# Peptides against a protein of PDB entry 3T7K, part 101

Target 1, 248 residues: chain A of PDB entry 3T7K
Amino acid sequence: KAEKILARFNELPNYDLKAVCTGCFHDGFNEVDIEILNQLGIKIFDNIKETDKLNCIFAPKILRTEKFLKSLSFEPLKFALKPEFIIDLLKQIHSKKDKLSQININLFDYEINGINESIISKTKLPTKVFERANIRCINLVNDIPGGVDTIGSVLKAHGIEKINVLRSKKCTFEDIIPNDVSKQENGGIFKYVLIVTKASQVKKFTKLINDRDKNETILIVEWNWCVESIFHLNVDFTSKKNVLYQKK

## One batch from the design tools (peptide; made by RFdiffusion4, then SolubleMPNN)

Design b2_p18_1_s2 (from b2_p18_1, 7 letters changed)
Fold by OpenDDE base, seed 3:
Structure b2_p18_1_s2 (fold): chain B 248 residues (1-248), chain A 18 residues (1-18)
Amino acid sequence: as target 1 above (248 residues)
Amino acid sequence: MNRLETEEEVYVEYEIPK
């Protein structure tokens, strides 16, 4: 059926997209449309797997979903596109009216607002955003909204190697792990990096660390600090936004 | 029954008072 539909076109584009969807296409696609998309070089996957070498995300806008956040860790992310790309494409293909010899849909017309070439270019870097920021080991409170597994998975996708989950009410200084990064000369390295949700946790952890390791560097942030860093694919250590405590 | 796994945005509920 797909072949018969596509036979109306003299030339078919090859978009070379391996994509996931977030915030759109919850009902999926019918078998014919999937086959059409496949013939156009568009493969849509249900879940993110590293083995699939995903290069595209479909979303209506920038979202804080696990899929969207992880898409910025693709190597590279080639395109971040609005679902209207697929909608318009399928609409054009199914249209009986115009003997359109060619499918004339440009990917660049469907870019997600806020995902610009600067962001896309950073996904081509050999390192992940937190790796570049010398953040390899973090402490995460166990009561974080979204859950430690989801948060941890996103952070790992972006170069954090070790996630230590802290039981906020029961933890001691000995439960806090250092960020074991070799002192590179030029980068602000924080010995202790923590993601917390409450002011009481800031007070607790700052006290625990400062009482036992007084001269060490500490960074305590909100999850939003991580999200903003991911969205920009850059850690701005000059910004105090979403930073709860820092000791340099 | 395709449980629409409602992809929830990961957000911090509580603004830590400045």
Scores: peptide ipSAE 0.264, ipTM 0.716, DockQ to the pose 0.042
Fold by OpenDDE base, seed 1:
Structure b2_p18_1_s2 (fold): chain B 248 residues (1-248), chain A 18 residues (1-18)
Amino acid sequence: as target 1 above (248 residues)
Amino acid sequence: MNRLETEEEVYVEYEIPK
């Protein structure tokens, strides 16, 4: 069926998209449309797998979904597109009235607002955002609302190597892991990095660390600190936004 | 008709009360 539909076009574009969708197309596509998209070099995947070498995200806007956050870790993310790209594309293809010899849809017209070339360019870097920030090992409280698995997965996609889950009510100093980045001579490394959800946790962990490991550097942040860092593909250590405690 | 649906976002903006 797809071949017959596409036969009216003299030339077909190859968009070369390996994409996931978030915040759109929950019902998926019909078989014909999937086949059409495939013939146009658009392959949509249900889940993110590294082996698929995904390069595109479809979303209506910047979202804090796992898929969207992880898409910013693609190597590279080539396109972040609004779902209207697919909608308009399929409309044009299915249109009987347009004696269009060619599909005339430009990917650049459908860019997600806020995902600019600066962001895209950073996805071409050989390092991930947290790697660049010298954050490799973090402590994560177990009561984080999004779940340690989801949060951990996102963080790992962005260069966190080790995630230590802290049982916030029962943890001791010995349960807290250091951010071991000893090989990087570049200053500004925090020995202890923690993601917490409550002010009481800040008080607890700061006390535990300061009492047992004096004069060490500590960074305690909210999840939003990570999200903002991901959205910008940059960690701004000068910002106090979403930082709960910092000791340099 | 492919509906634009909202997915569950990982953590809606919450602020830890100061």
Scores: peptide ipSAE 0.264, ipTM 0.723, DockQ to the pose 0.062
Fold by OpenDDE base, seed 4:
Structure b2_p18_1_s2 (fold): chain B 248 residues (1-248), chain A 18 residues (1-18)
Amino acid sequence: as target 1 above (248 residues)
Amino acid sequence: MNRLETEEEVYVEYEIPK
């Protein structure tokens, strides 16, 4: 069926998109439309798998979903597109107006607001955002909304190698892992990095660390610090936003 | 009909006094 629909076009574009969707297309696509998209080099996946070499995200806007956050770790993320791209594309294809010999849809017209070339270009870097920031091992409180698995998965996608889950009520100093990064010359390495949800946790962990490992560097942040770092594909250590405790 | 899995936004509300 799709072939018959597409036969009216002399040339078909190959968009070369391997995409996931978030915040859109909840009902999915019909079989014909999937086939059409596939013939146009647009393959939509249900889930993110590294083996699929995903390069595109469809979303109406910047979202704080696992898929969206992980899409910024694609190597590279070629396109972050509004769902209207697919909608308009399919509308043009299904349009019986005889005069359309070519599909005239430009991907660049459908960019998600706030995902600019500067962000896209950073996805071409050989390192991940937290790797560049010298954050490889973090401590994550177990009571974090969204769950440690989801959050942990996002963080790992962005270059955190080890996620230590802390049982906030029962943890001791020995349960806190150091950020095992070789001392780079530029001194911006925190020995202890923690993601917490409550002020009481800040107080607890700062005390535990300072009492047992005096004079060590500590960074305690909220999840929003990670999210903003991901959205910008850059960690700004000069910003105090979403930083709960910092000891240099 | 391949239902694309849609994820909800994960909002973490922190009652952390600034």
Scores: peptide ipSAE 0.252, ipTM 0.726, DockQ to the pose 0.050
Fold by OpenDDE base, seed 2:
Structure b2_p18_1_s2 (fold): chain B 248 residues (1-248), chain A 18 residues (1-18)
Amino acid sequence: as target 1 above (248 residues)
Amino acid sequence: MNRLETEEEVYVEYEIPK
């Protein structure tokens, strides 16, 4: 069926998209449209797998979904596109207007607002955002909304190697892991990095660390600090936004 | 049954009181 529909075009574009969708296309695509998209080099996946070499995200806007956050870790993220790209493409293909010898849809016309070339270019870097920031090991409180698995998965996608889950009510100093990074001469390396949800946790962990490991560097942040870092693909250590406690 | 994974935005607005 798709071949017959596409036969009216003399030349078919190859968009070379391996994509996931977030905040759009919840009902998926019909079989004919999937086949059409496949013929145009557009493959939509249900889930993110590293083996699929995903390079595209479809979303109506910047979203704080797991898929969107992880898409910024693609190697590279080639395109972040509005769902209207697919809608307009399929509309053009299904159009009975005989005069269209070619598909005239430009990917660049459908960029998600706020995902610019600067962001896309950073996804081509050989390192991940938290790797560049010398954050390898973090402590994560167990009561974080969204769950430690989801949050941890996003953080790992962005270069955090080890996530230590802290039982906030029962943890001791011995349960807190150091951020084991080689002392690079020039970088703000924090020995202890923690993501917390409550002011009481800040007080607790600050006390535990300062009482047992005096004069060490500590970074305690909210999840929003991580999100902002991901959205910018850069950690700004000069910003106090979403930083709860910092000791350099 | 395609579990529509309700893609919830992870809204962690922690108003951590300053």
Scores: peptide ipSAE 0.254, ipTM 0.720, DockQ to the pose 0.042; fails the geometry check

Design b2_p18_1_s3 (from b2_p18_1, 7 letters changed)
Fold by OpenDDE base, seed 3:
Structure b2_p18_1_s3 (fold): chain B 248 residues (1-248), chain A 18 residues (1-18)
Amino acid sequence: as target 1 above (248 residues)
Amino acid sequence: MNRLETEEEVFVEYELPK
């Protein structure tokens, strides 16, 4: 059926998209539309798998979903597109207007606002954002909204190697892991990095660490600190935004 | 918002052409 629909076009574009959707198309596409998209070089996947070499995200806007945050770790992310791209494409293809010899839809017209060339270019870097920031081991409180598994998965996608889950009410100093990173000369390395949800946790962890290891560097942040770092594909250590406690 | 968004929370309906 798709072949018959596409036969009206003399030339078909190859968009070369391997995509996931977030915040749109929850019910997926019908079989004919999937086949049409496939013939145009657009393959949509249900889940993110590294083996699929995903290069595209469809979303209405910048989102804080697991999929959107992970899409910024694609190698590279080629396109972040609005769902209207697919809608307009399918509308043009299903149109019975005889005179359409070509599909004239440009991917660049459908870019998600706020995902610019600077962000896209950073996805071509050989390192991940937290790797570049010398953050490899973090402590994560167990009561984080969204759950430690999902949050941890996002952080790992962006270069965090080890996530230690802290039971905030029961943890001791011995439960807190150091960020074991080799001293590079030019980068502020924090020995202890923690993601917390409450001011009471900041007080607890700062006390535990300072009582046992007074001279060490500490970074305690909110989840939004991680999100902003991901959105910019850069960690700004000069910013106090979403930083709850910092000891250099 | 200082949490992950769920797919259900951010979902926008798009009408697919017939």
Scores: peptide ipSAE 0.588, ipTM 0.942, DockQ to the pose 0.896
Fold by OpenDDE base, seed 4:
Structure b2_p18_1_s3 (fold): chain B 248 residues (1-248), chain A 18 residues (1-18)
Amino acid sequence: as target 1 above (248 residues)
Amino acid sequence: MNRLETEEEVFVEYELPK
């Protein structure tokens, strides 16, 4: 059926998109539309798998979903597109207007606001954002909204190798893992990096660390610190935004 | 917002052409 629909076009573009959707198209696409999209080099996947070599995300805007955050770890993310791209494409294809010899839809017209070339270019870097920031091992409180598995998965996608889950109420100093990174000459390496949800946790963990490991560097942040770092594909250690405690 | 957004929370409906 799709072949018959597309037969009216002399040439078909190959968009070369391997995409996931977030915040849109929950019901998916019908079989004909999937086939149409596939013939145009657009493959939409339900879930993110590294083996699929995903290079695109469809979303209405910048979102804080697992999929959106992980899409910024694609190697590279080629396109972050509004769903209207698919809508307009399918509208043009299903249009019975005889005069369309070519599909005239430009991907660049559908870029998600706020995902610019600077962000896209950073996805071509050989390292992940937290790897570049010398954050490889973190401590994550177990009461984090969204769950430690989902949050952890996002963080791992962005170069965190080890996630230690802290049971906030029962945690001792011995439960806190150091950020085991080689001392680089230039850059704020924090020995202890923690993602917390509450001010009480800041007080607890700062006390535990300072009492047992004096004069060590500590970074305690909110989840939003991670999100902002992901959105910019850069960690700004000069910013105090979403930093709850910092000891250099 | 200091949490992950769910797909349900952020979902926008788009009408696909028939």
Scores: peptide ipSAE 0.587, ipTM 0.942, DockQ to the pose 0.931
Fold by OpenDDE base, seed 2:
Structure b2_p18_1_s3 (fold): chain B 248 residues (1-248), chain A 18 residues (1-18)
Amino acid sequence: as target 1 above (248 residues)
Amino acid sequence: MNRLETEEEVFVEYELPK
């Protein structure tokens, strides 16, 4: 059926998209449309897997979903596109009125606002954002909204190797892991990195660490600190935004 | 918002052509 629909075009583009969708197309696509998209070099996956070599995200805007945040870790993310790309493409293909010899839809016309070439270019870097920031091991409180598994998965996609989950009410100093990174001369290395949800946790962990390892560097942040770092594909250690406690 | 957004929370409906 798709072949018959596409036969009216003398030339078909190859968009070379391996994509996931977030905030759109929850019900997926019908079989014919999937086949059409496949013939145009557009493959849509339900979930993110590293083996699929995903290079595209469809979303209505910048989102704080797991999929969107992980898409910024694609190697590279080639395109972040509005769903209207697919809609307009399928509309053009299904249109009987237009004696269109060619499909004339430009990917660049459908870029998600705020995902610019600077962001795209950073996804081509050989390192991940937290790797570049010398953050390899973090402590994550167990009461984080979204759950430690999902949050941890996002963080790992962005270069954090080890997620230590802290039971906020029961943890001791011995439960807190150091961020084991080689000392680089250019600063920005924190021995203890923690993601917390409450001011009481800041007080607790700062006390535990300072009582036992008083001279060490500490970074305690909110989840939003991670999100902003991901959205910019850069950690700004000069910013106090979403930083709850910092000791250099 | 200091949390992950869910797919349900951010979902926008798009009508696919027939």
Scores: peptide ipSAE 0.587, ipTM 0.942, DockQ to the pose 0.906
Fold by OpenDDE base, seed 1:
Structure b2_p18_1_s3 (fold): chain B 248 residues (1-248), chain A 18 residues (1-18)
Amino acid sequence: as target 1 above (248 residues)
Amino acid sequence: MNRLETEEEVFVEYELPK
C-alpha cells in the first residue's frame, strides 16, 4: 500500500531520521504511515536505546520529559522537530489533488523553538554537559519527584558516572560520597554535589559535611539546576538559580 | 516545575491525515 502511494512521486527524500517522540503521537502510527515514513528514511522508536543511534526528537516544544532531556544527549542530536513535520509530510503524501512530482517539506521549517544550532552543535562535543562541568559523582535524595531511577538515568545520559542515593531521613556523613574528580587548575570542582528537594535537607547535609569535612566545597541544587544545565548543554556556575547552597 | 514531566502531562493530540 505504501509503495503504491509513494509511486506518484518521481523522487523521494531520505531524511535519515532515527527518532523518538515525546508529548505527541502516543498511539503511534498506522502500518501504512510507518512504512511511508520508513521509505522516506524516518524511523520512529518507542524507547531510547544507545544502540539505535538516535538523532532526532519530535516534540511540540521543549519538554521536561525523560525522552526530551535524554535527546539532548544524542551523539549528535541532528534535529529537534515539531510533530507538524510528520503531519504535513503525510498530508502531502496522501493528497490526491497535488500533482506534486516531489515531496516539498523542509526539516528546518519545523525546528522546536529554543533548540537552536548552538544547542545542536554542543551535542557533537565528545563530552557530556556534566563531564565538562567536572561533576561525575553526585548525591541524590531518595524522595526526588520522578524517582531516582528516571532522574539517575537522565543524569547518566549527560555524563554523571555515579549516583549515590541518600535516604534523607536516615543518612549520615559517611553515606555522602565525594565527587571524585582530579583537580583541574582552572575550574571550581565541588567535592560534594547534592540534588535535594527541600530546605530541611540543605540544612542537614550542610551541617553533616561542614562538621566532618570542614572547608570543603559543596554544591547543593534543585532538580531544575540539572534541567537548565541540560537545556543549555552548559553548566553556569555563576548563576544562583536553582542553587540552594554553595560553598567554594 | 521542579520535577520531570510525564508523557501524559505534556501530551498534545495531533490528527493524522487519512
Scores: peptide ipSAE 0.588, ipTM 0.942, DockQ to the pose 0.906

Design b2_p18_1_s4 (from b2_p18_1, 7 letters changed)
Fold by OpenDDE base, seed 5:
Formats: structure tokens, C-alpha cells, sequence
Structure b2_p18_1_s4 (fold): chain B 248 residues (1-248), chain A 18 residues (1-18)
């Protein structure tokens, strides 16, 4: 059926998109439209798998969804597009009125607002954002909104190798893991990195660490610190935004 | 402390051409 629909076009574009969707297309696509998109080099996946070599995300705007945050870890993210790209493309293809010899849809007209070439270019770097920041081992409180699995999965996608889940009410100093990174000459390395949700946790963890491991470097942040770092694909250690405690 | 506003996934339903 798709071949018959596409037969009216003399030339078909190859968009070369391997995409996931977030905040759009919840009902998916019908079989014919999936086949049409496939013929145009557009493959949409339900879930993110590293083996699929995803290079595109569809979303109406910047979102704080797992898929959106992980899309910024694609190698590279080639395009971040509004769903209107697919909508307009399919409308043009299904249109009976226009004797269009060619599909006239430009990907660049459908870029998500706020995802610029500077962000896209950083996805071509050989390292992940937290790897570049020398953050490989973190402590995560168990009561984090969104759940430790989702949050942990996003963090791992962005270069965190080890996530230690802390039981906030029962944890001791021995439960806190160090960020074991070899000292690079010019990078601030924090020995202890923690993501917390409450001021009481800041007080608890700072006390535990300072009482047992004096003079060590500590970074305690909110989840929003991680999100901002992901959205910019850069960790700004000069910013105090979403930093709850810092000891250098 | 800014509540982790779980950004309510604003699910925008787009009608695809039938």
C-alpha cells in the first residue's frame, strides 16, 4: 500500500532518522504510515536501546522526560525535531490534490526551540557530559522523585558509571561511595558527589562525611543540577544554581 | 528547595492524517 502511495513521486528523500518520540504520538502510527516513513529513511523506535544507534528525537518542546534527557546522550544526536515534521510529511504524501513530483519538507524548519547547533555539536564529542566533569560515581537518595531506576538510567546514559543508592533514613558514612576518578591536572574532582531531595539530607551527609573524612571535597546537588547540565551538555562548576553544598 | 516539579508530561496528541 505504501509503495502505491509513494509511486506518484519521482524522487523520495532519505532523511536517515532513527528516532524516538516523547510528549507526542502516544497512539503510535498505523502500519501504512510506518511503512511510508521507513521508505523515506525514518524509523521510529518505542524505546531507547544503544544498539539501535538512535540519532533523532521528536518532541513538541524541551521536556524533562527520560527519553528526552537520554536523547541528548545519542552519538550523535543529529536532529531534535517537532512532531509537525512527521505530520506535515504524511499530509503531503497522502494529499491527492497536489501533483507533487517531490516531497518538499525541510528538517531544519522543524527544530525544537532551544536545541541549537551548539547543543547538537556537543553530542559529537567522544565523552559524555558527566565524564567530562569527572563525575563517575555518585550517591543517590532512595526517595528521589521519578525513582532511582529512571534517574539512574539517565545518569548512566550521560557517563556516570556507578550509582550508589542511599537509604536516607538508615545510611551511615560507610554506605557513601567516593567518586573514584584519577586526578586530571585542570579539573575539579569532588571525592563525594550526592544527589539529594531535602535539606535534612544535606545536613546529615555533610556531617557524616566531615566527621569521618575531614577536608575532602564534597558536592551535594539537586536533580535539577543534573538536568541543567544535561540540557547544556556542560557542567558549570561556577554556578551555584541547584547546588546545596559544595566543599572544594 | 524547588520541588522536583515532575513536569507533567504534557502529552500533546497529534492527529495524523487517516
Amino acid sequence: as target 1 above (248 residues)
Amino acid sequence: MNRLETDEEVYVEYELPK
Scores: peptide ipSAE 0.038, ipTM 0.515, DockQ to the pose 0.477
Fold by OpenDDE base, seed 2:
Structure b2_p18_1_s4 (fold): chain B 248 residues (1-248), chain A 18 residues (1-18)
Amino acid sequence: as target 1 above (248 residues)
Amino acid sequence: MNRLETDEEVYVEYELPK
């Protein structure tokens, strides 16, 4: 059926998209449309797997979803597109009125607002955002909204190697892991990095660390600090935004 | 039917003391 629909076009574009969707296409696609998209070099996956070499995200805007956040870790993210790309593409293909010998839809016209070439270019870097920031091991409180698995998975996608889950009510100093990175000369290394949800946790962890390891560097942040770092594909250590406690 | 799972936005509202 798809072949018959596409037969009216003399040339078919190959968009070369391996994509996931977030905040759109909740009902998926019918079999014919999937086949059409496949013939145009557009493959949509349900889940993110590294083996699939995903290069595209469909979303209506920048979202704080697991898929969107992880899409910024693609190697590279080639396109971040609005769902209207697929909608307009399928509409054009199914249209009987358009004497169009060619599909004339430009991917760049459907770019998600705020995902510019600067962001896309950073996804081509050989390192991940937290790797560049010398954040290898972090401590994550167990009561984080969204769950430690989801949050941890996003953080790992962006270069954090080890996620230590802290039981916020029961943890001791010995439960806190250091960020084991070699002292690089360029000043941005914190020995203890923690993501917390409450002010009481800040007080607790700062006390535990300072009582036992008084001279060490500490970074305690909100999840929003991680999100902002991901959205910019850059860690700004000069910003106090979403930083709860910092000791350099 | 490949049901694209509805991803929920992970909002962590921190009641940080102002």
Scores: peptide ipSAE 0.043, ipTM 0.629, DockQ to the pose 0.041
Fold by OpenDDE base, seed 3:
Structure b2_p18_1_s4 (fold): chain B 248 residues (1-248), chain A 18 residues (1-18)
Amino acid sequence: as target 1 above (248 residues)
Amino acid sequence: MNRLETDEEVYVEYELPK
């Protein structure tokens, strides 16, 4: 059926998209449309797997979903597109009116607002955002919204190697892991990096660390600090936004 | 509401799994 539909076109584009969707297409696609998309070089996956070499995300806007955040870790992310790309494409293909010899849909017309070439270019870097920032080991409180598994998975996708989950009410200094990164000359390295949810946790952890490991560097941030870092594919250590405590 | 859960400052929708 798809072949018959596409036979009306003299040439077919190959978009070469391996994509996931977030915030759109909850009902999926019918079999014919999937086949049409496949013939146009568009393959949509249900979940993110490294083996699939995903290069695209469909979303209506920038979202704070696991899929969207992880898409910025693709190697590279080639395109971040609005769902209207697929909608318009399928609409054009199914249209009986125009003897369109060619499919005239440009990917660049459907870019998600806020995901610019600068962001896309950073996904071509050989390192991940937190790796570049010398953040390899973090402490994560167990009461984080979204859950430690989801948050941890996103952080790992962006170069954090070890996630230590802290039981906020029961943890001691010995439960806090250091960010074991070799001192590189040009980068501020924090010995202790923590993601917390409450001001009381800041007070607790700062006390525990300062009492036992005096004069060490500490970075305590909100989840939003991580999100902003991901959205920019850069850690700005000059910004105090979403930083709860910093000791250099 | 915990400031950590609000997207008030970021024009980004918070849609992490609950």
Scores: peptide ipSAE 0.033, ipTM 0.557, DockQ to the pose 0.086
Fold by OpenDDE base, seed 4:
Structure b2_p18_1_s4 (fold): chain B 248 residues (1-248), chain A 18 residues (1-18)
Amino acid sequence: as target 1 above (248 residues)
Amino acid sequence: MNRLETDEEVYVEYELPK
């Protein structure tokens, strides 16, 4: 059926998209539309797998979903597109207007607001955002909304190698892992990096660390610090936004 | 409504905590 629909076009574009969707297309696509999209080089996957070499995300806007956050770790993310791309494309294809010899849809017209070329270009870097920031080992409180698995998965996608889950009520100093990175000459390497949810946790962890490991560097942040870092594909250590405690 | 005729409604999936 798809072949018959597409036969009216002399040439078909190859968009070369391997995509996931978030915040759109919850009902999926019918078989014909999937086949059409596939013939146009658009493959939509339900979930993110590294083996699929995903390069695109469809979303109406910047979202704080797992899929969206992970899409910024694609190697590279080629396109972040509004769902209207697919909608308009399929509309054009299904249109019986005889005069369309070619599909005239430009990907660049459907870019998600706020995902610019500067962000896209950073996904071509050989390193991940937290790797570049010298954050490889973090401590994550177990009571974080969204769950440690989801959040941990996002963080790992962005270059955090080890996620230590802290049982907030029962943890001791010995439960806190150091950020084991080689001392670089230039840059704020924090020995202890923690993602917390409450001010009480800041008080607890700062006390535990300062009492047992004096004069060490500590970074305690909110999840939003990570999200902002991901959205910009850059860690700004000069910003105090979403930083709960910092000791250099 | 068919998304081919109308714009598909945007829904909000679970967003990770702010």
Scores: peptide ipSAE 0.027, ipTM 0.511, DockQ to the pose 0.070

